# Designs tried in a protein design run: peptides against a protein of PDB entry 5IXI. Part 62

Target 1, 141 residues: chain A of PDB entry 5IXI
Amino acid sequence: TPLLDASSLEYLFAQGQYDLVKCLAPIRDPKTEQDGHDIENECLGMAVLAISHYAMMKKMQLPELPKDISYKRYIPETLNKSIRQRNLLTRMRINNVFKDFLKEFNNKTICDSSVSTHDLKVKYLATLETLTKHYGAEIFE

## One batch from the design tools (peptide; made by RFdiffusion4, then SolubleMPNN)

Design b2_p18_2_s1 (from b2_p18_2, 5 letters changed)
Fold by OpenDDE base, seed 5:
Structure b2_p18_2_s1 (fold): chain B 141 residues (1-141), chain A 18 residues (1-18)
Amino acid sequence: as target 1 above (141 residues)
Amino acid sequence: SLDDFFEKMKEYGNKNLY
């Protein structure tokens, strides 16, 4: 893969977030029920990456972030709609799992300064390529 | 690594969500 300068990477990262959430880069169809679960978990992971990147750019730790921080604005709209249709207990579990993901990632990775904003952008875009149906095709053609 | 985190995250999610 070609090397990208900081400006190009920042642009692709911002555009990728928009494309994922707005479903302009739709997530791939699950091959199995378990694959569907993996896709949803990866989407939650994408939210963790996006939020962590935001926090790092603003130089904020988790306690400084809003307590009502949620995955909802950082996952595909189609998935968000699906989750909203699930029962209350399931939605509560998803919220708890996401908060656990974010806390774990922040405390053991971001706070340790072992991961940079650059690393987050690279991982986000790399995951986007495998998570979505045809993302990146134009870049490599 | 970030890759390792995602794998552990998937495992945790599968265990607690489904």
Scores: peptide ipSAE 0.592, ipTM 0.942, DockQ to the pose 0.777
Fold by OpenDDE base, seed 4:
Structure b2_p18_2_s1 (fold): chain B 141 residues (1-141), chain A 18 residues (1-18)
Amino acid sequence: as target 1 above (141 residues)
Amino acid sequence: SLDDFFEKMKEYGNKNLY
C-alpha cells in the first residue's frame, strides 16, 4: 500500500465522507442478521469519528457542540432513511447509543489527547474499506 | 486503540439496540 502524504490523506478523508453519506460507496450487504447489526453500529462509529475530527479541527469541545448533535448527516443516506422508518422507541435508543458513543470516545481519547486528527482519518478510511462494497480497491492497493 | 474502541462500541450497540 502506497504511503499517503498529509495532503492526500486529507483529500481522501473528505471524499470518503462524501462517498459514504451519499452512498456513492454503498455499504456492503450483510451476510447475516448479526452482520447487519455490526454494519449499523460501525456506521454510528463512523459518525463519531467524523464529528470528533470536525470538533478537533475547530478546536471545539463536546459541550461546545450543538446540543442536538446527531449522526444523521454522517451516516449513509440509505441507513438514515431506514432508521426514520423505525418506531419512536427504536429511534430514541439509537440516539442514546450514539450519544453514549460520542461521549465515551471524547472521554477516553480526545480528553486524553491520545488520538490525533491523523489517526481519525486513517481509521475512518480503513473502516470505510471494509464497510463498503468496493471502496478502497483502487485507493488502498 | 481505535480498533479496540470500535469493537467495544459494536458490543455496546448490539447490547442496547437489538
Scores: peptide ipSAE 0.593, ipTM 0.942, DockQ to the pose 0.754
Fold by OpenDDE base, seed 1:
Structure b2_p18_2_s1 (fold): chain B 141 residues (1-141), chain A 18 residues (1-18)
Amino acid sequence: as target 1 above (141 residues)
Amino acid sequence: SLDDFFEKMKEYGNKNLY
């Protein structure tokens, strides 16, 4: 991965979030059913990264975030619509899994100060490259 | 690492969602 200056990295991170959510960088087609599951889980992971970055920039701890914090506006809109069409029990399970992801990430990474906002941006963009179709080819080649 | 965490998340999600 080539080195990016701070301003470029910040811009790319912000634009990447927008592109993912608005499906301007659409997620890749699943090769198998399991691949589809991995894609959805990675999208939830992307939400964890985005929320954690936001919290760190605002110097907030997870308990200080709104209790109704959700993945919904941090994942592709197409996936969000798909999830909304699933039954109540499935939606509840997804909410629980996401909250578990966020809590675990906070406990094992943020609270331990083992990850910086820089690291989060790099991981987000790197994941975006493999998660979506044709994104960031020039940036990470 | 963040890579390890993502792999753990995918494993956890697969166990609990599917």
Scores: peptide ipSAE 0.591, ipTM 0.942, DockQ to the pose 0.793
Fold by OpenDDE base, seed 3:
Structure b2_p18_2_s1 (fold): chain B 141 residues (1-141), chain A 18 residues (1-18)
Amino acid sequence: as target 1 above (141 residues)
Amino acid sequence: SLDDFFEKMKEYGNKNLY
């Protein structure tokens, strides 16, 4: 397997975010209804990772982020469109769950400095490999 | 760990979204 140095990791992380959001690396097909739910939750988790990484790089805390911070631009566009078509109550629940995710992550990892930006990038890319259909295949060829 | 976090988040999401 190829060695991932800091520069390569930074590049792959940036490209991976783009590929996920733009659906250039499509999310995998759900095997079951529950699997579909897991996929959506993992996408929300990916948004938490991306936002947290951004905040850490900018040395910003959650209160300094916009009040209307959202997962919308950090998840696959197809999923975002799907969520927008759901009823208001469902969308509110999703928003609340995401905010809970982000807050929990911040409280238990970022504020305690237990997770580095490096860790976030690694987790993000590792999740992409399992979340999407073919991502990473070219890297290990 | 981040892996544990993701598992907990998936569980939390499943309980509150579905």
Scores: peptide ipSAE 0.592, ipTM 0.942, DockQ to the pose 0.770

Design b2_p18_2_s2 (from b2_p18_2, 8 letters changed)
Fold by OpenDDE base, seed 3:
Structure b2_p18_2_s2 (fold): chain B 141 residues (1-141), chain A 18 residues (1-18)
Amino acid sequence: as target 1 above (141 residues)
Amino acid sequence: SLDDFLEEMKKKGREKLY
């Protein structure tokens, strides 16, 4: 396992976000329908990490973020397209659940300063390794 | 149901992120 100093983490975190969203690091194929749901959950989790990291870097609290904050630009484009094709009620529920989850994460973690930007990057990269087909293996091997 | 799925997502998400 390579030594990941601060500069390496910053680079990998930024590149990982880009690769995930642009599907250059494609998410793994679901083994079952439930596995597909787990993959979507992990992607939404990635969005929470990315947004929280952004907020911390900007020294912004959640209420200061745009009211229309969404996971849309923080998840794989393929998944975003899939969600957009679902009916309105489903999309509304996903949005509400995501916002609630983001709020909870912010209240329990970010506001209390119990998690640093460093921790968020580590968690993001760790999740990316398990979420993608082969990209993550190159990071930690 | 969809509601059950979304609740499970929140649960699993919290377990992984915390």
Scores: peptide ipSAE 0.047, ipTM 0.692, DockQ to the pose 0.161
Fold by OpenDDE base, seed 2:
Structure b2_p18_2_s2 (fold): chain B 141 residues (1-141), chain A 18 residues (1-18)
Amino acid sequence: as target 1 above (141 residues)
Amino acid sequence: SLDDFLEEMKKKGREKLY
């Protein structure tokens, strides 16, 4: 992976978020049922990274974020549609698990300054490369 | 079960993020 300067990293991070959510960079096809679950988990992880990055950039703490903050705007639209088709109990639990992820991540990693916005961008792009079919292949080769 | 799945999600999620 080539070394990216701050400006390039910022651009790629922003573009990558857009491409993932809008499915311009489609996620890879699952090979098994468990692989499908792993893909969903990776997408939820991407949402945690994106939201945490947003909060850090705005210098906001978790209590200052909207109470209805969720993964919905930070995952592929196709996946969001799929989740909405599941029963209420499942959707509630997914939401709770995500909120727990976000809280735990911020409390144990972000708040103690062990992770910077730079680190979040790198982690996001690295995950994006493995999660999608062909996105960034030339950049991350 | 759903509970088992969610527990696995939590485990894998922590490993992925940290």
Scores: peptide ipSAE 0.045, ipTM 0.690, DockQ to the pose 0.141
Fold by OpenDDE base, seed 1:
Order: sequence, then C-alpha cells, then structure tokens
Structure b2_p18_2_s2 (fold): chain B 141 residues (1-141), chain A 18 residues (1-18)
Amino acid sequence: as target 1 above (141 residues)
Amino acid sequence: SLDDFLEEMKKKGREKLY
C-alpha cells in the first residue's frame, strides 16, 4: 500500500466512489453462490463507509441525516437494480440489516472517534481494489 | 439463501468494526 498525500487520497476516494456506482470499475465475478453474497455484502459495506464519510465531512450524526438515507446511491447500479427486482420482504430485510449495520458502525467508530475520514478513505480504496476486477492495480503497484 | 446472506453481512460488519 503506497503512501498517498491528502489531495491524491481525496481525489482517488471521490473517483473510486463514482467508478464503483457507475460500474466503470466492475465488481468481480462470483466463484460460488456464497461468493456472490460476499460481494453484495461488501458493496453494502462500501455504502456504510461512504455514508459515514459524508456524515463526518458535514459534521453530522446519523440522527441528523435524512430519514430516507439508503444504500441505493452508494452501491453499483447493477446491484441496485437487482435488489429492486427482489420481493418486498427481501428488500425490507436488506434495508433493516443495512440500517442496523450503519447504526452500529456509527456508534462504535464514528461516535467513539476511533475512525477518521482519512481512515475511511483508505479503507474504502483498499476494499475497492479487492472487490473489483482490475481497479487499483496501478495505485497499489 | 437470504438468511445466510444477512448473517454473513452482520458477521462482516463486525469484522470491519473490530
């Protein structure tokens, strides 16, 4: 993992979010059904990181965020479309688990000040490299 | 299954925190 200055890290983090959501950096192909679930879980985890970073940058706590905050804008568009095609019960369960995950992450890391925006960017980019097919090869080379 | 997915998500969530 190379050392990046603050400006480079900020740029790569912003671009990485865009590339993931727009599928310019496509997620890797699943090897098994469980691997497919792992990939989706990681995508939802990426949404938690992105939302938490947003909240920290705006100096907001989760209760101050809009009640309609969702993973939908922070995951690959292909995955978002896939989730929308699932039945109501499944979508409700996914939403509930995501909300719980986001709340837990906020309570145990953000509220405790154990994680900085810098840490979130590094964590996001590191996960992005493992999650996508070819992204980050030059960055971490 | 869906239950496996949700459980794994919770597990990985904890791993990201600790």
Scores: peptide ipSAE 0.045, ipTM 0.685, DockQ to the pose 0.142
Fold by OpenDDE base, seed 5:
Structure b2_p18_2_s2 (fold): chain B 141 residues (1-141), chain A 18 residues (1-18)
Amino acid sequence: as target 1 above (141 residues)
Amino acid sequence: SLDDFLEEMKKKGREKLY
């Protein structure tokens, strides 16, 4: 439970995003098919956190967010490839659910300002630690 | 069904983030 200063937290958050997307910090292996779905859910959640953080840093309102915003650049490349292999209907549904989720979350972060960028970074790193195989063990133990 | 799964995804996601 180390207390990180703003600079350290910013560094770890940026590095964590890169490591997750580039699979340098690989996600844990699913134990079951349902566990695989849970892992996918967490990855999509990570994308929401990352995009929301970006929007807050740019002081963007919901209407100002690009309509083409997607999880594709904010999830592990391996997972992105897996999703691309699914049929069009499935991909469309995933996209719609993600967009709805992102919109709902941004109402609480950008509109209501109930969540700070600091909170997003902490949540991101905490989830990253549980989602990946051995990443962040020394940071959070 | 797929729709049920996606709804559960959204629900679990909200519970995790909020």
Scores: peptide ipSAE 0.047, ipTM 0.696, DockQ to the pose 0.124

Design b2_p18_2_s3 (from b2_p18_2, 7 letters changed)
Fold by OpenDDE base, seed 3:
Structure b2_p18_2_s3 (fold): chain B 141 residues (1-141), chain A 18 residues (1-18)
Amino acid sequence: as target 1 above (141 residues)
Amino acid sequence: SLDDFLEKMKEYGRKNLY
C-alpha cells in the first residue's frame, strides 16, 4: 500500500466527500431494515465529520455557522432525495437529531479533546471503506 | 474518541429516528 502523505490525504479526503455525495462511491446495501437505519445514521455521522472539518479549517465555531446548516450537502444524493420524500414531521425530527449530533460532537469531541483535522480526514476515509461498496479497493489494491 | 462518538450517534439514531 502506498504511503499517504499530507497532500495525498487531503486529496483523498476531498475526493472521498465528492464520491460519497455524488454516489460515485455508492453506499453498501442494507442487510436488514435496522442495517439500513444504521447506514443512514452513518451518513449523518459523515456529515458531522465533514462539517466539523470545514468549521475547523475556517476557524469557525458552531454559532458562526449558517443558521440553515444541514446534512443535505454532505450525504449521498440518493439518501437526500429519500429523506426529502418523507413527511414534514419526520424531516424535522431528522434535522433536530442531526443538529444534536453536531452540537454534541462539537462539545464532547472538538472542544473537549485534541481531535485535529487530520484525525477527521482519517476517520472519514476509514468510514468510507466500510460504508461504501467499493471504496478503497483501488487504493489499497 | 471518534469511534465511540460515532457509535453513540448510531445508537441515538436508532432510539430517536426509528
Scores: peptide ipSAE 0.340, ipTM 0.883, DockQ to the pose 0.810
Fold by OpenDDE base, seed 1:
Structure b2_p18_2_s3 (fold): chain B 141 residues (1-141), chain A 18 residues (1-18)
Amino acid sequence: as target 1 above (141 residues)
Amino acid sequence: SLDDFLEKMKEYGRKNLY
């Protein structure tokens, strides 16, 4: 992986978030039902990375974030629409799992491992390459 | 660490969502 300067990395990170959410970089096709579940969970993980990066840039701790913080604007729109069509109990469960993801990341990674915003951007882009069909082939070759 | 975070989250999802 070639080294990127700070400005290029910031741009690619912002564009990558946009591409994922707007489905311009579509997520890969699942090979099995469990693979589909893994893809959805990975998307929720991407939301955790994005929200954590946002919080760090704003110098906010997770308890200081709005109580209604959600994955909804940080995952592919197609997935968001799919989740909205599921029943109330399922949606509640997904919300709880996401909050658990965010909490776990904060406790075990941010607080304990001194992760930087730079690290989050690199991880986000690297994951985006593997999660989507054709994204980032030229950047990480 | 960040390197295995998403893998851990997938495992967490397998245990708690499905």
Scores: peptide ipSAE 0.348, ipTM 0.884, DockQ to the pose 0.832
Fold by OpenDDE base, seed 4:
Structure b2_p18_2_s3 (fold): chain B 141 residues (1-141), chain A 18 residues (1-18)
Amino acid sequence: as target 1 above (141 residues)
Amino acid sequence: SLDDFLEKMKEYGRKNLY
């Protein structure tokens, strides 16, 4: 894997977010039903990483973020559409789980472990490579 | 670690979302 400088990493991180959300880098096909669930949860995790990175870059704490902060603009549009088609109870569960983990991530990972924005970008891109069908074939070689 | 956290999230999702 080529060594990326800070500027290159910043660019790839931004582009990777765009590619994931816009489905230019489509998520991989599930091998099983459980694998499908794991894929969705990984997407939610990607949203946590992206939001946390945004907050850190803006020098914001979670309480300062909009009260209606959600995963919607940070996950693949196809998945977002799928979630919107699910019943209200399911959508509420997803929202609650996401908010819980976003809070936990802030408290235990960012505050306690002092994770940097650099770490978040690296983890995001690494996960993107495994989450999508063929992303990284040209970049992470 | 970040790896542990994301794995924990997947596990929690399996138990509570489906």
Scores: peptide ipSAE 0.347, ipTM 0.886, DockQ to the pose 0.807
Fold by OpenDDE base, seed 2:
Structure b2_p18_2_s3 (fold): chain B 141 residues (1-141), chain A 18 residues (1-18)
Amino acid sequence: as target 1 above (141 residues)
Amino acid sequence: SLDDFLEKMKEYGRKNLY
């Protein structure tokens, strides 16, 4: 990732989230079923980063966030549609596991490591480059 | 499994933030 000032990072982070969710920066094609699962988990991880960043910016603890907090609006719309086609039990489990992981992430990763919002933005953008097919090509090519 | 899912999520967090 290139060296960016704070204002540039804010812009790119916001734009990157939008591009990922709206599939303007499409996720890479899976090579295998396992690769497909890895991609989905990576997208869910991106949701954790985005939500954690939001909470930190608002100086909110997780209990202060809506009880129905979900990954749904933080992952690619195509993936969200795919998950919605799965059975109720599967969807419930994904949601519960995600919530549990989000809590653990914030307590043991954010707090223990003193991760900043700056760090989250950088890591989000860096992951976006590898997760999507050609994100950033217009900037670096 | 759910255990595999959680492990992958945790691994993702560890790899990307450290």
Scores: peptide ipSAE 0.188, ipTM 0.783, DockQ to the pose 0.122

Design b2_p18_2_s4 (from b2_p18_2, 7 letters changed)
Fold by OpenDDE base, seed 2:
Structure b2_p18_2_s4 (fold): chain B 141 residues (1-141), chain A 18 residues (1-18)
Amino acid sequence: as target 1 above (141 residues)
Amino acid sequence: SLDDFFEEMKKKGREKLY
């Protein structure tokens, strides 16, 4: 990755979150049903990264986050709408996977202090590039 | 590493979801 100053990285991270959620940077087309599932799981991961970054910036532990914290506002709006149309069991499973993901990742980032907010921004943007069709490839060229 | 841990969590998610 190219050298980015803190201000530039902060801007790109914020813009990237907006672009993903608003589908301005559309996620790539799935090649198979399983690929579609992988894409959805990647989006849940993006939500975990975003929330973890928020928590770290606010110096908050996971118990201090709202009990009803959700992936819904951190994933593409189109995917959110799709998930809402699925049956209750599927939605429950998705939520459980997200909650577990967030918990474990929070332990790694905040509790272990092995990951910085800088690292999260880089990981988010790098993942965004691979997840979306044509987003910001020049950022890492 | 962050990358390895992130991928591990996604793998666990795949196993539980699908």
Scores: peptide ipSAE 0.483, ipTM 0.917, DockQ to the pose 0.681
Fold by OpenDDE base, seed 5:
Structure b2_p18_2_s4 (fold): chain B 141 residues (1-141), chain A 18 residues (1-18)
Amino acid sequence: as target 1 above (141 residues)
Amino acid sequence: SLDDFFEEMKKKGREKLY
């Protein structure tokens, strides 16, 4: 894995977020229904990483973030459309899982100060590589 | 580690949703 300077990593992280949301880097096809659930959960994780990075950059604690913060703008548009078609109870459950994920992750990372924005960028890009079909090979191979 | 914690959270999510 090549060592990236700070500016290069920042660029790749920003581009990666855009590519994921706009489906320019499409997520991999699910092999089974359960695999589809795993992919969805991975995307929620990507949203948590992106939001946590934003919070750290702005020096904001979780209570200072907007109360209506959502995963919707941080996941692939195709997945967002799929979720909107599901029943209310399912959508509520997904939102609850995301809220809990974000809360616990921020409490363990931002509050503990054990994770840097650099670490989040690396984790995001590494996860993006495994989540998408053919993205990231040039970065980590 | 960050990786371990991230995977733990995803596991909890899977258990709650599916």
Scores: peptide ipSAE 0.481, ipTM 0.916, DockQ to the pose 0.642
Fold by OpenDDE base, seed 4:
Structure b2_p18_2_s4 (fold): chain B 141 residues (1-141), chain A 18 residues (1-18)
Amino acid sequence: as target 1 above (141 residues)
Amino acid sequence: SLDDFFEEMKKKGREKLY
């Protein structure tokens, strides 16, 4: 695969976030019920990556982020709509999973400075490629 | 690694949700 320079990576990362949320790069169809669960959990992970990258760029720590920080604007809009239709208990569990994920990720990566913004962009784009139907086929050579 | 940790967190998420 061709090596991307910093500017190209920054552009692709931004565009990838937009494409995922706006469903321009639709997530893959689940093969099983469990696969569907894995896809949703992967999307929560994508939100954690995106938020962590934002925080690092703004030189913010997790406690400085809004208390109501949410995955909602960082996951596919279709999935967000689906989650809103689920019962309260399920929505609470999803939120708890996300909060725990973000907290642990922040503690073990950002706070320890073991992960760079570059690493997050690469991880995001790589995950996006596997999560979506066709994204990366043309861009990720 | 970042990849390993990320996968670990996703695994924990699956266990809590389902």
Scores: peptide ipSAE 0.483, ipTM 0.917, DockQ to the pose 0.673
Fold by OpenDDE base, seed 1:
Structure b2_p18_2_s4 (fold): chain B 141 residues (1-141), chain A 18 residues (1-18)
Amino acid sequence: as target 1 above (141 residues)
Amino acid sequence: SLDDFFEEMKKKGREKLY
């Protein structure tokens, strides 16, 4: 992992979230249909990381989060628009996958105190680098 | 590890969606 001071890491994490959602750091082009599915699942994972970090910073447990918590504001806007155009059954499946991901991540990692906010920021940025086109390559050199 | 668990969750997601 890179040796970043706390302030730099916090800044990069916040900026990375913004860049992903606003498509300033566009996700990589899929090479196959399956690759496209993997990219979408990776984006759901990014939402789980972001939400989990938020919850930890606010010292909130999963049951204390809003019941209608969603991935929508934590994924690229282009992907969000794409999902909204899909049929109801597909949208329900995506939501279920996200909810299960968030629940299991919270129970098996956060609730067990095996992951810190620092770890989540590093994981988010590292994943962002591999998910997007030419983003922050120098950070982890 | 966090990396392994994260990859496991993504794998489960792929299995449920497709």
Scores: peptide ipSAE 0.485, ipTM 0.917, DockQ to the pose 0.661

Design b2_p18_3_s1 (from b2_p18_3, 6 letters changed)
Fold by OpenDDE base, seed 3:
Structure b2_p18_3_s1 (fold): chain B 141 residues (1-141), chain A 18 residues (1-18)
Amino acid sequence: as target 1 above (141 residues)
Amino acid sequence: MEAFTVEKGKKIFSKLFG
């Protein structure tokens, strides 16, 4: 595993977010139906990390974030399209649960300063390696 | 199709930072 300096980590984190959302680093194929659900949940988790990183960089708390903040801009476009095709009740549940989880993550982790922006970038990239088909192999091997 | 839940989110959190 190569040593990554701060500049390299920042670059890889930014590029990784773009590649995930634009599906340039496509998510792996599900092995089972349950695996497919796990992949979707992990993508939503990645959105929480990305939003939290954004908030930390802007020195903003959750109440200061726009009311329309959501996972939509932080998950693969293919997944976003899939969610839009689900029924209203399902979409409402996803939205509510996501907001609740984001709030919990902010209160218990970010506000307590137990996680730094550096930690978020490392965890994001590590998860990206497992979520996508081949991304990150050259970085973490 | 199973919906996203808080419990699943917590499991993901543990996986990410555990």
Scores: peptide ipSAE 0.035, ipTM 0.681, DockQ to the pose 0.643
Fold by OpenDDE base, seed 5:
Structure b2_p18_3_s1 (fold): chain B 141 residues (1-141), chain A 18 residues (1-18)
Amino acid sequence: as target 1 above (141 residues)
Amino acid sequence: MEAFTVEKGKKIFSKLFG
């Protein structure tokens, strides 16, 4: 696997976000019901990575982020459609858990400064490769 | 970061279905 310089990493990170959300890099088919849950959780996790990266780039603390910040713009459109079809209780749970995850994760990125934007981009792309069908094989193999 | 993003992340989102 070739090392990515800063410019290449930035490009791939931006393109990867677009490909994931627009389903140009479609997520893999679940093998089981639990696998489906894991895939959704990973997608929500990637949303946390993307939002945290944005916050760090803008030098924003959690309270400075929009109060209505959501995963909706940072997950595959197909998954977003699926979530919107679920009942109110389920959607409320997803929203609450996501906010909890984002809050906790930002303690490590913004507050503790133990995670860099570089780390976030690397983790995002690595996760993207595992989540999607054959995406990134030419880069990460 | 892996310890947090994977282990703690899974713990948090397990509440979605558990």
Scores: peptide ipSAE 0.035, ipTM 0.665, DockQ to the pose 0.115
Fold by OpenDDE base, seed 4:
Structure b2_p18_3_s1 (fold): chain B 141 residues (1-141), chain A 18 residues (1-18)
Amino acid sequence: as target 1 above (141 residues)
Amino acid sequence: MEAFTVEKGKKIFSKLFG
């Protein structure tokens, strides 16, 4: 396991976000239908981490973020396309559940100062390792 | 108080695909 200083961690976190969203580090193929759902859930979870990190770095609370804040810019483009192809009710449901989850995460973790930006970066990169085909191995092996 | 974790969110998002 590589030992990362603060600057290296910041760089890897930024690069990891870009590579995940742009599918330069593609997510792994699902082994089962349930595995596919797990992958999507992990991506949405990573979006929460990324948005929360953004908010903390900007010293903003969730209500101060744009009203249209969404997972769309923080998940793989392939997954975003897949979600956009689902029916309207499903998309509305995903949006509402995500917003509720983000609010709960912000209130119960960030507002209580129990999680730092450092913790978010570590969790993000750790999840990226398990989620992608090869990119994680380059970081942690 | 236990922090809200991403793992708890997995249960929430799983309802979208059930």
Scores: peptide ipSAE 0.041, ipTM 0.670, DockQ to the pose 0.136
Fold by OpenDDE base, seed 1:
Structure b2_p18_3_s1 (fold): chain B 141 residues (1-141), chain A 18 residues (1-18)
Amino acid sequence: as target 1 above (141 residues)
Amino acid sequence: MEAFTVEKGKKIFSKLFG
């Protein structure tokens, strides 16, 4: 992958989030049922990265994060609609697991300062490339 | 089938360090 300066990385990260959520960079077609679940899991992981990055940029501590924070604004709209159509118990499970993951991740990123905002942007964009059909062809060569 | 879990999140976190 090519080296990007800080300004370019910031731009690509912001644009990548927008493209993923708005499905301008559509997620790849699943090859199997299990592959479909893997894609959904990665999308939820992307939400954790994005939220954690936001918290770090705003210098927010864990207690300052909204109690009702969710993945809804940080995953592809198509996936969000799909999740909304699932039964209540399934949605509750997803919400609880996501919150637990977010809390654990934030402890490592914000509290322990184990990772930087730069690291999160790089990981986000790298994952975005693997998740989407056409994104990053010009950037990551 | 694999569901989203905290374990999956931990794996993602570990990959931040190679």
Scores: peptide ipSAE 0.034, ipTM 0.664, DockQ to the pose 0.585

